# Ledger of designs, part 125: peptides against a protein of PDB entry 2AUS

Target 1, 323 residues: chain A of PDB entry 2AUS
Amino acid sequence: ADIKREVIVKDDKAETNPKWGFPPDKRPIELHIQYGVINLDKPPGPTSHEVVAWIKRILNLEKAGHGGTLDPKVSGVLPVALERATRVVQALLPAGKEYVALMHLHGDVPEDKIRAVMKEFEGEIIQRPPLRSAVKRRLRTRKVYYIEILEIDGRDVLFRVGVEAGTYIRSLIHHIGLALGVGAHMAELRRTRSGPFKEDETLVTLHDLVDYYHFWKEDGIEEYIRKAIQPMEKAVEHLPKIWIKDSAVAAVAHGANLTVPGIVKLNAGIKKGDLVAIMTLKDELVALGKAMMSTQEMIERSKGIAVDVEKVFMPRDWYPKLW

## One batch from the design tools (peptide; made by RFdiffusion4, then SolubleMPNN)

Design b2_p18_3_s2 (from b2_p18_3, 8 letters changed)
Fold by OpenDDE base, seed 4:
Structure b2_p18_3_s2 (fold): chain B 323 residues (1-323), chain A 18 residues (1-18)
Amino acid sequence: as target 1 above (323 residues)
Amino acid sequence: PERNEEETERRLEEYKAL
């Protein structure tokens, strides 16, 4: 998620009309909510779906969706995309996750052995989805990016773990316990990251949302609810981006595929088949789509479909129709 | 504005019950 991508400029003379669109920082509060994502601190106990239902009630919303299920007992970072932004969750579902986990060992193990064995679990692991998963229970590989041991207190091991989407930490801990020879279980789990969303000043509780919505509706103070909701563009920060001409925005907003002449600048390292974010020159999210060309092909070619547009977010009227 | 934790929890429980 934090990989800084080089930006290649194709058209250094391309300007944007300041009267067109609504940059993420210039949206009226109602429009900001319509294109918002909450970095929710999900409490332990409820399902992710129950929490999304409550947020819809609290904020008087018709639609919302979450950026990747947390189990009932798991707390922490749950991105909740609102209203017109609801489908931005498709960018978050495949994103890497970080957790802090408490593993309880079922026997005494020397600390040096704990550290050595846990280091061996960095890499590819074989997992089976739990019974509660809607996913078919086939064995599959998942990547563990890193394991950082935070604390060892006798049989209790607190660690940070970065993982590929859909890695089951409970299963990881079970296998670590088997490798240690004593067995282990997951005592506690908190998600500390979901793609671009992490534990920071943007993390809010359900209680915060209740209060901040009331401050706006009853007291006329919008600052709190504005801060509690991130622009939908936050949910695509980890994706490779393609920035387009003002003249191409309306066509893409109507669901037309992005053609090469519409590109002003783009990230390096886009591959054919990558999920990409199509942006305006004001960093507004127009659409998500599948790259039909590499970055290099998008530079070298004068024509052709650069992106197959899968999901439009921008309203059709923010930019003028120029065709 | 000042937050009232009791009132906040009351409101939240009402939203959970809907």
Scores: peptide ipSAE 0.569, ipTM 0.949, DockQ to the pose 0.957
Fold by OpenDDE base, seed 1:
Structure b2_p18_3_s2 (fold): chain B 323 residues (1-323), chain A 18 residues (1-18)
Amino acid sequence: as target 1 above (323 residues)
Amino acid sequence: PERNEEETERRLEEYKAL
């Protein structure tokens, strides 16, 4: 679910200088690319790392990173963060995922039984990471947020599944097959969502990127490549946000922790230890950090460290140094 | 601009081979 977070205003008189910073929609094309994220439709076949390497070559980039590995055989939504935005992927790694999966059953099962058993897999599941995972092969719990059966054709079950980050759909299908008593395997898998990135008009192929970059460099047409790249702020839409005063922006951009007096508005429901996005009043991403206070503590307190700044994105010169 | 699928694929294969 897109968690609509309530916004609590702490300073209703706080204004922002329109001459400072670069709001997402006002970035020149070169700057837009430097702070960009591609919603890539990863083809089946290549690794996520190979695809990122190709994108770097296609777009003549020094750095890029992806928002969570897709297996070689898995297609669909792969967020690719560019250049100065490369480390925004840390916001996407813990984000929920959605997949469409084709499960093949190894025996005949009545449709009503398939539906009933698959419904029991909504909620907490116990899984073991596969051998190929860099994660220690220990039993762990994961959330299945929802299972939606799209189609049942004999032994083939097409379904949509929303899951916690690092849920293994292949393992889920194996356990469903065991519960059905006939066994099952994953025939096909596509990722349809990774946090704020989904199958929509922003989804682009490698072929699209080749053409759109060519149209810009050879034909002088920026529109296509501009549309193909999302601002890095898109990659943090699912995070709780804290909006700060113009006078606090330069300090945070220099790596200072956010203190309570710098807060203008914030989302409800922030807990100590949460990953939060620090934003300007123009919705520019300044930094990611760890909340050191709850939302309630940030409202009630007059001083203290609100956010431990882990990663700065904004350049130091976009806002004036006021200290 | 007009897209040429053959030329696009050629360029993509060049980028994959680098």
Scores: peptide ipSAE 0.558, ipTM 0.948, DockQ to the pose 0.958
Fold by OpenDDE base, seed 3:
Structure b2_p18_3_s2 (fold): chain B 323 residues (1-323), chain A 18 residues (1-18)
Amino acid sequence: as target 1 above (323 residues)
Amino acid sequence: PERNEEETERRLEEYKAL
């Protein structure tokens, strides 16, 4: 999520009509909710599915989806995409995660040895998915981006860990315990980040959602519920982006593949097969798709399919049909 | 607006029970 991507301009003369579309910060409250993502502080106890069901009831919604399961006992950052934005969760599934974990050691270990051994777990690790995972139980590599020890109190080790999607912290702690020679287990776990969503002022509880929806519906005050919901574009901030001409927006919104002539600007480092966000020149999310070309091919070529469009988000009528 | 914690919890429990 934190990698600044260079922006390459292909068409420096491309303009956008200010009358077309609905930029993220200019959506009426009802439309903002329809294209929203909540940065939910999931409480410990309920499943992620139960919490999504409750949010649908609280906010009177037909559809919602979460940006990656948290176990019942795990609290913290659960992105919940609403209504028309529900499918944006597919952008969050492959995103990096951060956790704060409490590891309990089954024996006494000197602090210097704890620090040294935990540092060795930064980088590539081999994991086997747990029995209850829908993922086939094959050994696979995962990246641990960083481990930051926050506190050591005897046998209790509080640490922050940044990991590749689908890294199992419980398994990591088990392997750290084996490497320390005493064994260990996960006592507590909180997710502090899921891609672009983190612990910040946008993090809200279920109680906040109940109250903020009430303030809007009964008191006519929209400001609280507006702040509690992020635009769906937030959920794609970590993806490589392709910005398209106004004349290409309606075609993509109808499910047409993005062709090279429609590109105005794009991020560097797109590879064939990457998940990419197709954006308007007003930073509105049109669609998600699979890159069929590299960035370099999209610059050099005059024609061809640049993106295989998989999921359209933008309504068909926000931009005029210019074909 | 002033928040009423008891009313908030009551409403939340009603939404959980549906």
Scores: peptide ipSAE 0.558, ipTM 0.948, DockQ to the pose 0.950
Fold by OpenDDE base, seed 5:
Structure b2_p18_3_s2 (fold): chain B 323 residues (1-323), chain A 18 residues (1-18)
Amino acid sequence: as target 1 above (323 residues)
Amino acid sequence: PERNEEETERRLEEYKAL
């Protein structure tokens, strides 16, 4: 998620009409909600699906979806995409995650040995999905990006861990316990990050959402609910981006594939088959799609399908048809 | 606006029960 992607400019003279579209910071409150994502602090107890159902009731929404399941007992960062933005969760599901975990050891282990063994779990690990997962129980490799030990108190080890999507922290702790020779279990778990969503000033509770919605509907004060909801573009910050000409926006918004002539600028390191975000020059999300070319091919070619458009988000009328 | 924790919790429990 934190890979700074270089931006390659293909057309340095491309301008955008300020009258077209709705930049993420300039949406009316109703439109902001329709294209919003909540950085929810999920409480422990409920399922992620129950919490999404409650948010739909609290905010009077028809549709919502979450950016990756948290177990009932797990708290913390749950991105909830709203209404027209609901399908942006496709970008969040494969995104890296961070957790703070409390591991309880079933025996005494010297601190130096704990630190040494936990460091060996940075990198590629082999996991089997738990029985309760919707995922086929096949052995799979997952990346552990980092392990940071925060505190060691006897048999209790508090640590931060950055992981590939669908890494099971409970299984990681079990394997660490086996490697230590004493066994271990996960006592507590909190998710502190889901792709671009983290513990910051945008993190809100269900209680915050109740209050902030009432402040808007009863008191006419929109500022709280506006701050509690992030623009859907936040949910694609971690993806490689392709920025397109104003003349290409309406075609893509109608579900046309992006062709090479429509590209103004793009991130370096796009590979064929990558999930990419198609953006306007005002950083509005038009669509998600599959790259049909590499970055290099999109630079070198004068024609062809650059992106197979899979999911359109932008309304068809925000930009004029220029064809 | 002033927040009332008891009223907030009451409203939240109503939304959970629906």
Scores: peptide ipSAE 0.563, ipTM 0.948, DockQ to the pose 0.986

Design b2_p18_3_s3 (from b2_p18_3, 10 letters changed)
Fold by OpenDDE base, seed 2:
Structure b2_p18_3_s3 (fold): chain B 323 residues (1-323), chain A 18 residues (1-18)
Amino acid sequence: as target 1 above (323 residues)
Amino acid sequence: PEVDEEEVEKRLEEYRKL
């Protein structure tokens, strides 16, 4: 999520009409909610599915979905996409995750040995899915991007860990404990990041949502509920982007594939098969799709299908049909 | 497992009382 992607401009003369669309910062409150994502601080105890059901009841919503399951006992960052934005969670499921974990060692180990062994777990690790996962119990590799030891107090090791999606921290701690020769277990776990969502000023509790909804409905104060809900565009910040002409927006919003002439600018390093976000020149999410060309092919070619459009988000009427 | 809607409601009411 932190990799700044270069932006390559293909058409430097392309302008956008300010009368068309609804930029993420200019949506009426009802429309903002319809295209919203909550950066929820999930409490320990409930399942991620129960928490989504509670949000639907609190905010009087028909649909919502979460950006990747947290176990009942695990707290922290759970992105919850609302209403028309519900399907944006597909962009968050494959995104990297960060956790803070408390590991309890089953014996005394010198601090220098703890630090040395934990550093060896940076990189590719072999994991088995937990017994309770619907995933076939095949060995799989996962990336540990970094391990940062925060504190060592005797047998208790507090650490931050950045991991590939679907890495099991409980299994990582078990293997670290085996490598230390004393064994270990996961005492506590909090998720501090899920792709572009992190612990920041946008993180809200279920109690915050109850209060903020009440302030809006009873007192007419929309400011708090507006701040508690992020635009759906936040959920695609980590994806490579393609920005399109106003004349291409309505076609893509009707489910047409993006063709090369519709491209104004794009991120560097897009590969064929990548999930990409199709954006307006006002940074509105039109659709998610599969890249059918590399960035280089999208620059060099004058025609052809650039993106196979898989999921439209933008309403069909926000931009005029110009075809 | 389907989330029991009555159990979710009861837990939501319990959570609002904390």
Scores: peptide ipSAE 0.020, ipTM 0.502, DockQ to the pose 0.056
Fold by OpenDDE base, seed 1:
Structure b2_p18_3_s3 (fold): chain B 323 residues (1-323), chain A 18 residues (1-18)
Amino acid sequence: as target 1 above (323 residues)
Amino acid sequence: PEVDEEEVEKRLEEYRKL
C-alpha cells in the first residue's frame, strides 16, 4: 500500500471541466454514502458477514460488502464498501495486510533465539490453508514482508507482521513454534492494516456508526457520518492509476474498454495483467480493469486497448457523452 | 430509508448549476 508510484504525464495540456462529475470532496452526503467505504473496527465475536449485515441495518442500506474476511475472534481493520461502491472490495482482497499477534510458546526459549528464528520467517513461506478456508487446501507460497517484535514477556511474544493477502498468521505462529522446538499457538490477533486502510482517525466502531447515523437523521448533523465514511477512491489508493480525458469518461462509464488516446497520465510500472484504477483528472474512480499493456506500451503506442474494463463505478451521466 | 434516488438526482443537478 505504501508504494510510491511515479506519475508519467502523456498529455500536459489536458484540462477538465469543473462542472462535470463529482470529486470525492464535493459529493452531497447521500451521494457520499452511495460511493462510501467505512474503515470499521470489527469487534471480536461476530463474523465479518454479520458485521456487514449490522452496518446495512444501522445505516439503512440495500447493499454492502467487506474488503476481506476476519475470523470471528479477530478484531480490527475491516473495510466495508457501501451501496454503489460495494464491489470496490475487489481492489482490497489482493492487498497486503498487517496484523498484531500475540504468540504463546509452549516452553521456555532464550529471547535472542526467539528474535533470531522469527527473523528467518521474513520472506517466502510455505503454507497449507486451514480446514475452514473456502480456498482449496493445497500447499502454497506466501510473502512475509516484515516481522517486528514489539514485546517478549517470558513465553508471550507480541509482534507486528506485514503479509501478502491470504497469509494465515495462525499457521505462521505454528511454524515459528516448531522452529523454536517448543511449539506455539496464536493467543490473540488484530488486523491493523488492509491495503490503504489502517488504524488512524478514520477507524470507527459499530457504536460510533449508530450514534453518527442518529445525529444525522434525528438532529440534522451530517459532519460525523460524513467523516465516518471514506470516499470509494480511498479503497483504490494502493492500485496503479490511469487518468483519462473528460471525453473518454462517459465511454468508460458505459462499459467501453479504455483505449490509448484517452490516457492523460499514468503510473509507472504497470504490467500486462495488473489490476488498475481508471480515474478522471479530478481523481474520481471511473472503473477498475485489467491492464492489456505495460506503462511503456501505453506511452509508445498511439492506439489499442489499454485497459479491459471489468467493473464500472461512475454513473453514465456524470460526464457528457461525446461520441 | 432507501436512498432517495430523486433527492440524489436533484442534488446532482444543483451541484452542476454551481
Scores: peptide ipSAE 0.016, ipTM 0.427, DockQ to the pose 0.025; fails the geometry check
Fold by OpenDDE base, seed 3:
Structure b2_p18_3_s3 (fold): chain B 323 residues (1-323), chain A 18 residues (1-18)
Amino acid sequence: as target 1 above (323 residues)
Amino acid sequence: PEVDEEEVEKRLEEYRKL
């Protein structure tokens, strides 16, 4: 999420009609909810699926989905995409995660040795998925981006860890404990980040959602529920983006693949096979798709399929059909 | 630009049926 991507302009003369679409900050409250993502503080106890079912009940919604399972005992950042935005969670599954973990050591270890050994776990680690994971239990590499020790109290080690998607913190702690020679287990875990979603002013509880929905429905006050729901575009901030002409928007919204002539600007460093967000010039999410070309090929070529469109989000009628 | 409230409501009704 923190990688600044250069923006390459292909068509510097491309304009957008201000009358077309609904920019993320200009959606009526009902439309904002239909294209929303909640940065939920998941409580410890319930499953991620139970919490999604409760949000659907609280907000009177037909569909919702979460941006990556938290175990029942794990609290913190659970992005929940609503209604028409439900499928945007696929952008969050591959996103980096951050956790705060409490590791309990099974023996006494000097603090200097704890710090030294934990630093060796920054970088590439080998993990085996847990028995209850739907993922085949093969050894795989994962990246640990950073480990920050927050506190050491005897055998209890509180630390922040940034990891590649699908890194198992329980397995990391087990391997740290083996490297320390005493063994260890995960006592507590909180997720503090999931891609662009973090612990900030947008983080809300299930209780907040009950109250904010009540204020809207009974008191006519939309402000709280509006702030509690992020636009779906938030869920794609970490992806490479391609911005398209107004004349290409309706075609992509109908499920047509993005062709090279439709591109106005794009991020640098797109590779063939990357998940990309197709955006309007007003930063509205049109679709997610698979890049069929690199950034360089999309600049140099005059024709061809740039993006294989996998998931359309934008309604067909927000932009006129210009073909 | 002022969003036509009738057009927004019509669009919302069309989306509730899908």
Scores: peptide ipSAE 0.014, ipTM 0.464, DockQ to the pose 0.029
Fold by OpenDDE base, seed 4:
Structure b2_p18_3_s3 (fold): chain B 323 residues (1-323), chain A 18 residues (1-18)
Amino acid sequence: as target 1 above (323 residues)
Amino acid sequence: PEVDEEEVEKRLEEYRKL
């Protein structure tokens, strides 16, 4: 998520009509909820699916989905996409994750050796998925982006770890314990990040959501529930983006593929096959799609399909048909 | 138990070969 993506401008004269669309910061409260994502602090105990069902009940919603399963005992950052935004979780599932973990060692190990061995687990690791995972039990590589040891207290090691999506921290701790010779287990785990969602002022509890919904419905105070819900565009901040002309927005919102003439600006480093976010010039999410060209091909070519549109989010009427 | 460095390295290699 921390990759600063360069923005390449293809059309420096492209303007946007301020009367069209609904920018993420200017949605009426009902529309904001329809296109919202909650940065939920998941409590320990319930499943991620139970928590999503509770949010639907609290906020009187028909649909919601989460940005990546947390085990029942695991707390912390669970992005929950609401209503029309529900499908934006596709952007969050492959996103990097951060955790704070407590590892308990089964024997005494000098701190210098703990630090040295844990550093060797940065980079590419081979993981076997646990038996209870819905994933085919094939060996697979995963990236550990960083390990930061926070505290060592005898046999207890508190650490922060940044990982590729679908890295099993329990398995990582087990292998660290094997490497240390004494064995280890995961005592505690909290997720502190899921892509662009982290522990910040946007993190809310289930209790906060109950109170904030009550303040809106009974007291007419929308401010709290508005702040508790992030715009769906937050859920795509980590993706490569393509910004399109106002004249192309309605076509893409109707499910047409994005063609090269519709591109105003784009991120560097897009490869063929990448998941990309198609944005308006007002930073509104139109659709998610698969890049059919690289960034370089989208610059050099005058025509062709740039993005195969997979999932439309924007309503068809926010922008006029200009074709 | 003393940390055997050769055993640590061997176990790291076994982990990388899994």
Scores: peptide ipSAE 0.000, ipTM 0.259, DockQ to the pose 0.010

